# Peptides against a protein of PDB entry 5EIB, part 73

Target 1, 366 residues: chain A of PDB entry 5EIB
Amino acid sequence: VDLEPGTMDSVRSGPFGQIFRPDNFVFGQSGAGNNWAKGHYTEGAELVDSVLDVVRKESESCDCLQGFQLTHSLGGGTGSGMGTLLISKIREEYPDRIMNTFSVMPSPKVSDTVVEPYNATLSVHQLVENTDETYCIDNEALYDICFRTLKLTTPTYGDLNHLVSATMSGVTTCLRFPGQLNADLRKLAVNMVPFPRLHFFMPGFAPLTSRGSQQYRALTVPELTQQMFDSKNMMAACDPRHGRYLTVAAIFRGRMSMKEVDEQMLNVQNKNSSYFVEWIPNNVKTAVCDIPPRGLKMSATFIGNSTAIQELFKRISEQFTAMFRRKAFLHWYTGEGMDEMEFTEAESNMNDLVSEYQQYQDATAD
Target 2, 366 residues: chain A of PDB entry 5EIB as posed
Amino acid sequence: VDLEPGTMDSVRSGPFGQIFRPDNFVFGQSGAGNNWAKGHYTEGAELVDSVLDVVRKESESCDCLQGFQLTHSLGGGTGSGMGTLLISKIREEYPDRIMNTFSVMPSPKVSDTVVEPYNATLSVHQLVENTDETYSIDNEALYDICFRTLKLTTPTYGDLNHLVSATMSGVTTCLRFPGQLNADLRKLAVNMVPFPRLHFFMPGFAPLTSRGSQQYRALTVPELTQQMFDSKNMMAACDPRHGRYLTVAAIFRGRMSMKEVDEQMLNVQNKNSSYFVEWIPNNVKTAVCDIPPRGLKMSATFIGNSTAIQELFKRISEQFTAMFRRKAFLHWYTGEGMDEMEFTEAESNMNDLVSEYQQYQDATAD

## One batch from the design tools (peptide; aimed at target 1 H125 Q126 G337)

Design b2_p24_6_s2 (made by RFdiffusion4, then SolubleMPNN; from b2_p24_6, 16 letters changed)
Fold by OpenDDE base, seed 5:
Structure b2_p24_6_s2 (fold): chain B 366 residues (1-366), chain A 24 residues (1-24)
Amino acid sequence: as target 1 above (366 residues)
Amino acid sequence: MEEEERKKKLAEELRERERELRAR
């Protein structure tokens, strides 16, 4: 789905364009112009019913509908505005189904779009209320991984999207292969989300190796485990050492010893015990799939529910506040029917979320 | 002016529906 036709043409002409049904391509003509309000109230509102018709059709074709997965950017007007409109509409029609998102967080390091903090804050307000699970994929973290870890001199959107794809493939492994931990979206939510509002995940993928060092790197369970818990490997620009893990899931793929995985997972928990809450028992889950990812002998995917995720929201909030205090560009949003109070409500809710994470970070066992 | 007022009305109707949904 896009409000611009050119994006759909690029997908159709791409190497995998034939994987999608032609009738499932829904697009507008005018775009959102990087404006959340255009995506949510005007251009997106005109298109949303046609998207819902496709959603209904595909849902009816499912033998067992678990829920929905949305991939969107929070910086752009379509992904942010129309994406959150779509979430709201789907939640209304399917209140008993899981709403899962892959939400790409904007960064000034990657985009020069000045209104991204508005779009992101308005989107987070919707995601807090209307999603059950949100993978936070931060363009800042992706850029830093590409530059520092992968040794790419000038990271491109293609390089960032490759990391997104690897992460999405990793976190969905248990959904795609039978007999795994978190085999359905609801079980994942039960295991990962101890408090309903605290459903924002920090994902990670290992191995991440520069082209120059690939020949010298052994793929071992200890190395995967070490890299997976490294702050530099997180797909969200947060240091887990500045917070505490509420819950963790680790998904190993490839031919490996379950015993070795369990030993390494125990070792990493013991070494990092100060970075886990002690009042949630058995808060680390491990799965092993014997089927490796394409082109790798083994991999590990990390899903962390950490109070350190507040660093990401604080960054967005600071940028938002700096613009909103100046009333910068507000007329672009209000001209699409938006009320200025919505900005204040969204800011307040995101700050409340940060406070909730901090509360549980500071909580001790009774 | 008429188009702006139309947009405001539609936006308000949507906001009310979204508030009702969040209250469930």
Scores: peptide ipSAE 0.452, ipTM 0.922, DockQ to the pose 0.812
OpenDDE base, seeds 1, 2, 3, 4: peptide ipSAE 0.439, 0.437, 0.444, 0.447; ipTM 0.919, 0.918, 0.919, 0.921

Design b2_p24_6_s3 (made by RFdiffusion4, then SolubleMPNN; from b2_p24_6, 16 letters changed)
Fold by OpenDDE base, seed 5:
Structure b2_p24_6_s3 (fold): chain B 366 residues (1-366), chain A 24 residues (1-24)
Amino acid sequence: as target 1 above (366 residues)
Amino acid sequence: MEEEKKKKELAKKLREEEEELRKR
C-alpha cells in the first residue's frame, strides 16, 4: 500500500514483484507529502476502504487467521498517518486478532525530512493503544550498524533495508517453521509482553560481519550469543545496559547443539544478570530451528523487551518538543483537519510510556 | 473555507471513532 503510484511501480518491476498478487496493490495518486495528517485524515482516509476490502478478502481466504503484520515507516506521511489509520480500522473490525508491527523509527542521520518527529510521535501514540507487539527498527541504529560494524563508508537505503529484511526473517522464523517456540503471534505476545502498553521490542540479528572480515569469522554458538547481547548489535538506538530486560527471546537457526545453545544462553544471562528484572521468572526463551537462513550456516535473532527502549522515545520526544514549542509547520497538519490538541495528547502519552518503562526498571521484587 | 471545514468535520468524526475504539 502506498499513497504514491511510483513506489508501487518500483515494487512491481523489482526482482520479487511477481510474488505479490496484482489485485493486492492499493495506491493513491497524490501522496502524503510526509504529513501524518494527510495520511490519516485526507489522502489516506480516501484510500483506506480500498485497503480494507483487500484485507477482508485475504482474511477470508485464511484457514486460521492469527492476526496482522504491518511494516511501515513512522517518519513518512503514508507509513505513519495511513499506517496507523489502517491499524485502527483493522483493530475495529478484528478486535480478537493480534496486531503486530515492524515500525521503522526516523533518524536525522538518514533523512532530511524536518517533520519526522511529528509523524513519529503521532504514530507512537496510536501504536501504544492499537498494537499488541511492535518491533522498533531504528534508522539511527541501522545507520550505525552499517557504518561501524559493516564498515560501509556511505550507508544507503538499500543497506538499511537489508538489515530490516534480515531482522524480519529472523523474528518470523517461529511462525514459518512449525514446532518452534512462539509458533503463533498470540504465544509471542504472552511470552514477550508482561504489561499491555509495554509491547515495544528491540530486535537484533547475528552474525553481522563486514565484507573485509567475513572470511576470517567463525560462526559459533558462543560468538552468535555474544553478538546478540552486544549493545552495538541492537537495531533500536538504545543501550540495554541503561535499562533492564523484562523479557527476551532468542531464535537460533542452523545445525547446532541444543545443549551448547542452552549453556551459552545461561552463561550470557548470568554474566548480564544485573540487566534483567528478577521479578519475572523464566523471562528468557530460546528456540532452535535446524533450517539455517539462506547463505549462512547459522544465525541468531534477538527480541528484547527492555526498559532501555525509553531512550528511543526520549530522543523522538526531545525533537518533537523543540519543534512544537515553536509551532513549526503546525499549519500543514491543521490544514488537513487535525486538531492541535492531538499533538499534546500524543506527546503526553509517549511521555507516560517512558515513565512506565522507568517505573518497571526501578521496581524490585517484594 | 468550505473545503477546510469539511476536512475538519471528517477528521473530528474519525477521532471520535478512534476514541470509542480506545475505550473498549
Scores: peptide ipSAE 0.383, ipTM 0.902, DockQ to the pose 0.816
OpenDDE base, seeds 1, 2, 3, 4: peptide ipSAE 0.000, 0.000, 0.014, 0.000; ipTM 0.282, 0.282, 0.377, 0.315

Design b2_p24_6_s4 (made by RFdiffusion4, then SolubleMPNN; from b2_p24_6, 14 letters changed)
Fold by OpenDDE base, seed 1:
Parts: sequence; C-alpha cells; structure tokens
Structure b2_p24_6_s4 (fold): chain B 366 residues (1-366), chain A 24 residues (1-24)
Amino acid sequence: as target 1 above (366 residues)
Amino acid sequence: MEEEERKKKRAEELREEERRLRER
C-alpha cells in the first residue's frame, strides 16, 4: 500500500514483485507529502476502504488468521498517517486478532525531512493504543550498525533495508516453522508483553560482520550470543545497560547444540543480571530452528522488551518539542483537518509511556 | 473554505471513531 504510485512500480519491477497478487497493490496518486495528517485524514482516508477490501478478501482466504503485520515508516506521511489509520480500522473490524508492526523510526542521520518528529510522535500515539506488539526498527541504530559494525562508509537505504529484512526474517522464524517457541503472534505477545502499553521491542540480529571480515569470522553459538546482547547490535538506538529487560526472546537458526545454546543463554543472563528485572520470572525465552537463514550457517535474532527503549522515545520527543514550541509547519497538518490539540495529546501519551517504562525500571521485587 | 471545512469535518468524525475504539 502506498499513496504514491512510483513506489508500487518499484516493488512490481523488483526481483520479488511477482510474488504479490496484482489486486493486492493499492495505491493513491497524490502522496502524503511527508504529512501524517494527509496520510490519516485526507489522502489516506480516501484510500483506506480499498485497502480494507483487500484485507477482508485475504482474511477470508486464511484458514487460521492469527493477526496482521504492518511494516511502515513513522517518518513519512503514508507509513505514519495512513499506516496508523489502517491499524485503527483493522483493529475495529478484527478486535480479537493480533496487531503486529515493524515500525521504522526516523533519524536525522538518514533523512533531512524536518517534520519526521511530528509524524513519528503522532504515530507512536496510535501504536501505543492500537498495536499488541511493535518492533522498533530505528534508522539511527541501523545507520550506526552499517557505519561502525559493517564498515560501510556511506550507508544507503539498501544497506539499512538489508538489516531490516534480516531482522524481520529472524523474528518471524517461529511463525514460519512448526514446533517453535512463540509459534503464533498471540503466544509471542503473552511472552513478551507483561504490560499492555509496554509492547515496543528492540530487535537485533547476529551475525553482523563487515564484508572484509566475513571470511575470517567463525560462527559459534558463544559469538552469536555475545553479539546479540551487545548494545551496539541493537536495531533500536538505545543502550540496554541504561535500562532493564522486562522480557527477552532469542531465536537461533542453524545446526547447533540446544545444550550449548541453553548454556550460553544462561551465561549471558547471569553476566547481565543487573540489566534484567528480577520480578518477572522466566522472562527469557529461547528457540532453536535447525534451518539456517540463506547464506549463513547459523544466526541469532534478538527481541528485547527493555525499559531502555525510552531513550528512543525521548529522542523523538525532544525533536518534536523543539519544533512544536515554534509552531513550525503546523499549518500543513491543520490544513488537512487535524486539530493542534492532537499534537499535545500525542506528546503527552508518549511522555506517559516514557514514565511508565521508567516506573518499571525503578521497580524492585520488594 | 469549503474544502477546509470538509477536511475538518472528516477529521472530527475519524477522531471520534478512534476515540470510541479506544474506549472499548
């Protein structure tokens, strides 16, 4: 789905364009112009019914509908505005289904779009209320991984999207292969989300290796485990050491010893025990899938629900506040029918979310 | 003016729908 036809043409012309049904391509003509309100109230609102018709059709063809997965950018107008509109409409029609998102967080390191903090804040407000689980994929973190870890001098959107795709493939492993931990979206939510509003995950993927080092790097369970828990490997720009894990899931792929995985997972938990809450029992879940990802002998995918995720929201909030105090570009949003109060409500709800994470970070077992 | 009023009305209706959804 896109409000711009050119993006859809790029997908169709791409190496995987043929895997999608032509009728499932829903697109507008005018775009959202990086405006959440245009995506949510005008251009997106005109297109949303056509998308819902496709969603209904695909849902009816599903033998066992677990829920929905949305991949969207929070910086753009379509992904943010229309994406959150679509979430709201799907939630209304399918209240008993899981709403899962892969939400790409904007970064000034990646995009010069000045209104991205507005779009992100307005989107987070919707995601807090209308999603069951949200993978926070932060362009800040992706850029830093590409530059520092992968040794890419000038990271491209292609490089960032490669990390996104690897992560998405990793976190969906248990959904795609039978007999795994978190074999359905609801079980994942139950295991990962102890508090309904605190459903924002920091993902990670291992191995992440520069092209020059790939030939010399052994892939071992200890190395995967160490890299997976490294703050520099998080695809959300937060340091887990500044917070506490509420819950963790680790998904290993490839031929490896379950015993070795369990030992390494226990070792890393013990080493990092100060970074876990002590009052949630059995808050680390591990899965092993014998089927490696394409081109790798083994991998590990990390899903963390950490109070450190508040650093990401604080960054967005600071950027939002800096613009909103000046009333910068507000007329672009209000001109689409949006109320200025919605900015204040969204800011407030995101700040409340930050406060909730902080509360549970400071909570003790006593 | 008429287009702006139409946009405002649509946005108000949608906000009310979203509010009702959150209250469920």
Scores: peptide ipSAE 0.536, ipTM 0.937, DockQ to the pose 0.875
OpenDDE base, seeds 2, 3, 4, 5: peptide ipSAE 0.533, 0.506, 0.526, 0.525; ipTM 0.937, 0.930, 0.935, 0.934

Design b2_p24_7 (made by RFdiffusion4)
Pose (drawn by RFdiffusion4):
Structure b2_p24_7 (pose): chain A 366 residues (1-366), chain P 24 residues (1-24)
Amino acid sequence: as target 2 above (366 residues)
Amino acid sequence: NRMSLPGKSPAKEGGTEIIALDVG
């Protein structure tokens, strides 16, 4: 789905471009120009019922639908504006299905548009209310990993998407292969989301590799465990050691000692017990899958629900406030008939989300 | 114009398929 028609061609000319159902390509003529109001209201509304028809068709041919997963950026107009409209329409029509999103957060280091904080805040507001799980993929973190760790002086979207694809493969492993833990979206959500609004996850993985060089060695289980908890291995630009984990899901892939995995997971929990909330006993679940990802014999994937993710929302909020106080480019949005109060409503909701993460960060069992 | 916020509802248990959308 895109408002921009040229997106159809690039996907089709891609390696697996022909495998998609031709009828499932739903596109517009223009597209939103980084205007969330265009995406949602204006233009996305024009296109949205066509998308829902396709969604309804895919749903009726399901034996037992678990739910939906959406990939989109929060900084633009279509993936952000229209994407959140689609989510709201799907929530109305399928209210008892899990909604899961892979949402990429904007960063000034990657994209040169100052309205991206507007678009992201209006989107975060929708996701807080309407999604069950959201993987926060931070372009800030992706760029820093490529620039500082992978030593790529000029990271491309291809460099960033290599990190994203490795992460998406890892976090959906329990859904795609037989297993006991978090095998479906709802079970994963019940284990990861103690409070409905606090459903933004910090993904990480190990080892971090630059695409095309080179290999190995394969990591030890201790090396995997330590790296997957490392702040430098997170896809969100937050220091986990600045907050506390409410819940964690760890996924080890490849051939390895299940015993050694158990010992190392117990080790990181009690050496660093102060970083795991005490009022949620046994809040770290571990899954092993025997099939490693491509190019690797061993890998680990980390899914965290950490109070430290407030740093991500504080950064967006600060940029949003800096722009919104000067009312810059606001007429671009209200010109599409959007209420200015929706900006204030979204900002307040995001700041409320930050306060809630802090409340549980300071909460004690006593 | 106003945005819609239908809110969350309890999820149904069990399932066999997932629908994925790539938007934008």

Design b2_p24_7_s1 (made by RFdiffusion4, then SolubleMPNN; from b2_p24_7, 12 letters changed)
Fold by OpenDDE base, seed 1:
Structure b2_p24_7_s1 (fold): chain B 366 residues (1-366), chain A 24 residues (1-24)
Amino acid sequence: as target 1 above (366 residues)
Amino acid sequence: MKSLHPGRSELAEGGTDIIELFVG
C-alpha cells in the first residue's frame, strides 16, 4: 500500500513483485509528502476503504485468521499516517484478531526529513492504543550496526533493509514452521506482553559479521547466544543494561543441540540476571528451528520486551518537543484538518508510556 | 508478586493465517 504510484511500480518490477496478487496493490496519486496528517486524514483517508476491501477479501479467503502483520515506516507520511489509520480501521473491524507491526523508527542519521519526530510521535500514540505487538526497528540502531559492526563506510537503505528482512524472517520463524514455541501471534503476545501498553519489542539478530571477518568466524551456539544479548546487536537504539527485561524470546535456526542451546541460554541469563525483572518467573522463552536461514548454517533472533526501550521514545520525544515548542511546520498538519491538541495528546501518551516503563523498571517483587 | 495484566491477545482467537500489509 502506498500513496505514491512510483513505489508500487518499483515493487512490481522487483524480484519479488510476482509473489503479490496484482489486485493487492493499492496506491494513491498524490503521496503524503512526509506529512502524517495527509496519510491519516486526507489522502490516506480517501484510499483506506480500497485497502479495507482487499483486507476483507483476503480475510474471507483464510481458513482461520490469526491476525494482521503491518510493516511501515514512522518517519514518512504514508507509513506513519495511513499505516496507523489502517491499523485503527482493521482493529475496529477485527477486534478479536492480533495486530502485529514492524515499525521502522526514524533517525536523523538516515534521513534529513525534518518532520519525522512529528510523524513518529503521532504514530506511537496510535500504536500504543491499537497494536498488540510492535517490533521497534530503529534506523538509528540499523545505521550503527552497518557502520560499526558490519564496517560499511556509507550505509545504504539496501544495507538497512537487509537487516530488517533478516530480523523479520527471524522473529516470524515460529509462525512459519510448525511445532515451535510461540507458533501463533496470540501465544507470542501472551508470552511477551505482561502489560497491554508495554508491547514494544527490541529485536536483535545474530550473527552480525563484517564481510572481511565472516570467513574467520565460527558460527557456534555460544557465540550466537552471546551476540543476542549484546547491546550492539539490538535493532533498537537502546542499551538493555540501562533497563530490565520484562520478557525475552530467543529463536535459534539451524541444526544444533537443544541441550547446548538451553545450557547457553541459562548461562547468559545468569550473567545478565541484574537486567531482568525478578517478579516475572520464566520470562525467557527459547525456540529451536532445524531449518537455517538462507546463506547461514545457523542464526539466532532475539525479541526483548525491555524497559530500556524508553530510550528510543525519549529520543523521539526530545526531537518532537524541540520542534513543537517552536510551532515548526505545524501549519502543514493543521492545514490537513488536524488540531494542535492531537500533538499534545500524542506527546503526553508517549511520555506516559515512558513513565510506565520506568515504573516497572524500578518495581520490586514486594 | 505483581499481577500480570492480561493482554488484549488473551481475548484473541487462535488461527493459522496471517494477513501481511506493507505500507509506505
Scores: peptide ipSAE 0.536, ipTM 0.825, DockQ to the pose 0.290
OpenDDE base, seeds 2, 3, 4, 5: peptide ipSAE 0.537, 0.502, 0.525, 0.531; ipTM 0.824, 0.802, 0.814, 0.820; seeds 2, 3, 4 fail the geometry check

Design b2_p24_7_s2 (made by RFdiffusion4, then SolubleMPNN; from b2_p24_7, 12 letters changed)
Fold by OpenDDE base, seed 5:
Structure b2_p24_7_s2 (fold): chain B 366 residues (1-366), chain A 24 residues (1-24)
Amino acid sequence: as target 1 above (366 residues)
Amino acid sequence: MKRLYPGRRPLAEGGTDIISLNVG
């Protein structure tokens, strides 16, 4: 789905364009111009019914619909505005289905779009209320991984998108292969989401290795386990050591010993016990899929529900507040029918979310 | 201290199919 036709042409002409049904390409003509309000109230609102018609048709073709998975950017007007409009409308029509998202968080290191903090804050407000599970894929973390870990001097959107794809492939492993932990979105949510609003996940992937170092790196279960819990391998720009894990899922892929995985997962939990809440017993879940990812012998994917995710929201909030206090660019949003109150409500809800994470971080068993 | 217990949201019944949307 896009508000720009040129994006759809690029997808259709791309190496994977044939994977999608032609009728499932829904696009506008005018774009959102990086404006959430255009995506949510004007241009996106004109297109939303056409998308919902496709969603209904696909839903009717499902034998047993468990839910929806939406991938979008929170910096761009279409992904943020129209994406959250779609989430809202789908939630209204399918209230008994799981809403899962892959939400790409904006970063000033990656994009020069000045209004991204507005788009992100307005989107987070919607995601808090209307999603059940949200993977926070942070462009800042992706950039830092590309630059620091992968040793890419000038990270491109292509490089970032490769990490996104690896992450998405990793976290969806249990959904795509039979007999795994979290084999459906509901089981994932039951294991990962202890509180309804605290459904934002820090994904991580291992191995992350520069091309120059690949030949010198062994792929072992201990190394994968250690790297998966390293802050440098997180796809959200948060240090898990600054918070506490509410829940964790680890997904190993490849031919490996389950015993060795269990031993290493126990060791890493014990070593990092201070970074877990003590009042959620058995809050780490492990899956092992014998099918490796393409081009690797083995991998590990991390899903963390950590109170450290508040660092991401604080970053966005600080940027939002700095701009909003000056009323910068607001006329672009109010001109699309928004009220300044909607900005204040979104800011407040995101700050409340941060406060909730902090409360559970500081909570003790006693 | 009030023991904070996990309050889990009621979730949908299990299913097999997931509809995926890419937006933007």
Scores: peptide ipSAE 0.488, ipTM 0.796, DockQ to the pose 0.267
OpenDDE base, seeds 1, 2, 3, 4: peptide ipSAE 0.482, 0.482, 0.476, 0.470; ipTM 0.808, 0.783, 0.785, 0.799; seeds 2, 3 fail the geometry check

Design b2_p24_7_s3 (made by RFdiffusion4, then SolubleMPNN; from b2_p24_7, 10 letters changed)
Fold by OpenDDE base, seed 2:
Order: structure tokens, then sequence, then C-alpha cells
Structure b2_p24_7_s3 (fold): chain B 366 residues (1-366), chain A 24 residues (1-24)
């Protein structure tokens, strides 16, 4: 789905364009111009019914629909504004289905789009209310991984998108291969989301390998486990050591000993016990899939529900507040029918979310 | 016991199919 027709032509002409049904390409004529309000109230609102008609048709073709998965950017007007409009409308029509998102968080290190903090804050407000599971894929973290870990002097969108695709492939492993832990979105939500509003995940991947690097370091299960819990491998720009894990899922791929995985997962939990909440028993789940990723002998994917995710929201909130206090570019949003109150409500709800994460971080077992 | 997440509407039992959307 896009408000710009040119992106659809790029997808259709791309290596995977033939995987999608032609009728499932829904596009507008005018882009959102990096404005959430255009995506949500004007240009996106004109297109939403056409998308919902496709969603209904696909839903009717499902034998047993478990839910929806949406991938979007929170910095751009289409992904943020129209993406959250679609989430809201799908939630209204399918209130009993899981809403899962891959939400790409904006960063000033990656984009010079000055209004990204508005788009992100307005989007997070919608995601808090209308999603069940949200993978926070943070452009700040992706850039830092590319620069610091992968030693890329000038990270490209291609390099970032490689990390995104590896992460998405990792977290969806249990959904794509039968007989795994978290084999459906609901089981994932039950295992990962102890509190409804605290459904934002920090993903991580090991091994981190650049595109075109033929040097597949043969990683061991201990090395994968150690890298997966390293803050430098997190796709969200927060340090897990500054918070506590509410829940964790680890997904190993490749031929390995389940016993060795369990031993290493126990060792890493014991070594990092101070970074877990004590009042959620059995809050670490492990899966092993015998099918390795393409090009790798083995990998590990991390999913963390950590109170440290508040660092990501604080970064966005600080950037938002610095613009909103100046009323910078606010007329671009109010001119599309938004009230200044909606900005204040979105900021408040994100700050409440930060406060909730902090409360559960500080909570002791009674 | 239907494992509803506390405070959410009862979610349907587990299905097989996921509809995926890419937006923007």
Amino acid sequence: as target 1 above (366 residues)
Amino acid sequence: MKSSLPGRRPLAEGGTDIISLNVG
C-alpha cells in the first residue's frame, strides 16, 4: 500500500514483484509529503476503503485468520499516518484478531526529515491503543550496527533494510515452520505481553553479517547466545542493562543440540539475572528450528520485552517536545484538520507508556 | 479458560492464516 504510485512500480519490477497478486497493489496518486495528517485524515482516508476491500477479500479467502501483520515506517507520512489509519480500521472490523506490526522508528542519523518526531509520536499513540504486538525496528540502532559492528563507513538504506529483513525473517520463523514455540501470533502475545499496553519488542539478530560478506564465521551456540543478548545486537536503540526484561523469546535456527541451547540460555539468564524482573516466572522462552537461514549454518533471533525500551520513546519525546514548544511546522498538520490537542494527547500517552515501563521496572515481588 | 489478555476484548482462538500489509 502506498500513496505514491512510483513505489508500486519499483516493487512490481523488483525481484519479488511476482510474489504479490496484482489486485493487492493499492496506491494513491498523491503522496503524504512526510505528513502524518495527510496519511491519516486526507490522502490516506481517500484510499483506506480500497485497502479495506482487499483486506476483506483476503480475509474471506482464509481458512482460519489469526491476525494481521503490518510493516511501516513511523517517520514517513504514508507509513505513519495511513499505516495507523489502516491499523485502526482493521482493529474496528476485526477486533478479535491479533494486530502485529513491524514499526520502523525514525532517527536523525538516517533522515533529515524534520517532522519525523511528530509522525512517530502520533503513530506511537495509535500503536499503544490498536496493536497487540509491535516490533520496534529503530533506524538509530540499525545505523549504529552498520557503522560500529559491520564497519560500514556510510550505511545505506540497503544496509539497514538487510538488517530489517534478517530480523523479520528471524522473528517469523516460528510462524513459518510447524511444531515451534509461538507457532501463532496469539501464543506469541500470551508469552511476550504480560500487560496489554507493554507490547513493544526490541528485536535482535546474530550473527550480524554485512551484505556480500562471504565470510560466514561458523558461530557456535555459545557465541550466538552471547551475541543475541549483547546490546550491540539489538535493533532498538536502548541498552537492556538500563532496564529489566519482562519477557524474552529466543529463536535458534540450524542444526544444533537442544540441550546445548538450553544450557547456554540458562547460563545467560543466570549471568544477567539482575536485568530480569523477578515476579514473572518462566519469562524466557526458547525455540529451535532445524532449518537454517539462507547462507548461514545457524542463527539466533532475540525478542525482548524490556523496560529499557523507554529510552527509545524518551528520545522521540524529547525531539517532539523541542519542535512542538516552537510550534514548528504545526500548521502543516492543523491545515489537514488536526487539532493541537491531538499532539498533546499523543505526547501524554507516550509519556504515560514510559511511566508504566518505569513502574514495572521498579516493581518488586510482593 | 480462554487466555484473553487482561483488559482486551476476547481474541479469537488461534488461526493458521496471517494477512500481511506493507504500507509506505
Scores: peptide ipSAE 0.493, ipTM 0.798, DockQ to the pose 0.305
OpenDDE base, seeds 1, 3, 4, 5: peptide ipSAE 0.474, 0.470, 0.473, 0.484; ipTM 0.798, 0.781, 0.790, 0.792; seed 3 fails the geometry check

Design b2_p24_7_s4 (made by RFdiffusion4, then SolubleMPNN; from b2_p24_7, 12 letters changed)
Fold by OpenDDE base, seed 1:
Structure b2_p24_7_s4 (fold): chain B 366 residues (1-366), chain A 24 residues (1-24)
Amino acid sequence: as target 1 above (366 residues)
Amino acid sequence: MKSSHPGRRPLADGGTDIISLNVG
């Protein structure tokens, strides 16, 4: 789905364009111009019914629909504004189904779009209320991984999107292959989301290795396990050492010993025990799929529900506040039918979310 | 006073199919 026709033509002409049904390409005539309000109230609102008709048709073709998975950017106007409108409308129509998102967080290191803090804050407000699970994929973290870990001198959107794709493939492994832990979205939510509003995940993928070092690095269970818990390997720009894990899932892929995985997972939990809440028992879940990712002998994917995710929201909030205090660009949003109160409500709800994470970080076992 | 966030509706148990949307 896009408000820009040219994006759809690029997807359709791409190497995977034939995987999608022609009728499942829904596009507008004019883009959102990086404006959340255009995506949510005007251009996106004109297109939303056409998308919902496709969603209904696909839903009717399902033998047993468990939920929805939306991938979007929170920096742009379409992904943020129209994406959150779609999430709201789908939640209204399918209130008993899981809403999962892969939400790409904006970064000034990756994009020069000055209004991204508004789009992100307005989106997070919607995601808090209308999603069950949100993977926070932070362009800040992706850029830093590409530059520092992968040794790419000039990271591209292609390099970032490769990390996104690897991560998405990893976290969905249990959903795509039978006999795994978290084999459905609901079981994932039950295991990962102890508090309904605290459903924002820090994903990670291992191995991450520079091209020059790939041939010299052994892929081992200990190395994968150690890399997954490294702060530099998180796809969200947060340090887990500044917070506490509420819950963790680790998904290993490839031919490996379950015993070795369990031993290494126990060792890494013990080593990092200070970074877990003590009052949630059995808060680490491990799965092993014998099917490796394409081009790797083995991998591991990390899903963390950590109170350290508040660092990401604080970064966005600080950028938002600095812009909003100046009333910078507000007329672009109010001109699309938004009230200035919606900005203050979104800021408030994101700050409340940060406060909730902090409360559970500071909580002790009684 | 714990703000009683309105309890999320109980989600349906099970299912095989996931509808995926890419937006923007």
Scores: peptide ipSAE 0.474, ipTM 0.786, DockQ to the pose 0.361
OpenDDE base, seeds 2, 3, 4, 5: peptide ipSAE 0.478, 0.463, 0.459, 0.470; ipTM 0.789, 0.768, 0.760, 0.781; seed 2 fails the geometry check

Design b2_p24_8 (made by RFdiffusion4)
Pose (drawn by RFdiffusion4):
Structure b2_p24_8 (pose): chain A 366 residues (1-366), chain P 24 residues (1-24)
Amino acid sequence: as target 2 above (366 residues)
Amino acid sequence: AAAAKRARAAALKAHDERVWAARR
């Protein structure tokens, strides 16, 4: 789905472009120009019922639908504006299904548009209310990993998307292969989301590799465990050691000692016990899958529900406030008939989300 | 055109609020 028609061509000319159902391409003529109001209201509303028809069709041909997963950026107009409209419409029509999103957060280091904080805040507001699980993929973190760790002086979207694809493969492994833990979206959500609004996850993985060089050696289980908890291996630009984990899901892929995995996971939990909330006993679940990802014999994937994610929302909120106080470009949004109070409503909801993460960060069992 | 945009935006805003209230 895109409002921009040229997106259809690039996907089709891609390696697996012909495998998609031709009828499932739903596109507009213009597209939103980084205007969330255009995406949602104006233009996305024009296009949205066509998308829902296709969604309804894919759903009726499902033996037992688990739910939906949406990939989109929060900084633009279509993936953000229309994407959250689609989520709201799907929530109305399929209220008992899990909604899961892979949402890319904007960063000034990657994109040169100062309205991106507007678009992201209006979107975060929708996701807080309407999604069950959201993987926070931070362009800030992706750029820093490429620039500082992978030593790519000029990271491209291809460089960033290599990190995203490795992460998406890792976090959906329990859904795609036989296993006991978090095997479906609802079971994953019940294990990861103690409070409905706090459903923004920090993904990480090890080893971090630059695409096309080179290999190995394969990591030891200790090396995997330590790296997957490392702040430098997170896809969100937050220091996990600045907050506390409410829940964690760890996924080890490849051939390895299950016993050694158990020992290392127990080791990181009790050496660093102060970083795991004490009022959620046994809040770290571990899954092993025998099939490694491409190019690797061993890998680990980390999914964290950490109070430290408030750093991501504080950063967006600060940029949003800096722009919104000067009312810059606000007429672009209200020109599409959007209420200015929606900006204030979204800002307040995001700041409320930050306070809630802090409340549980300081909470004690006593 | 501006009236139509405004009406559509108001309708979709009411829709979003209704959907959120259903989850509370």

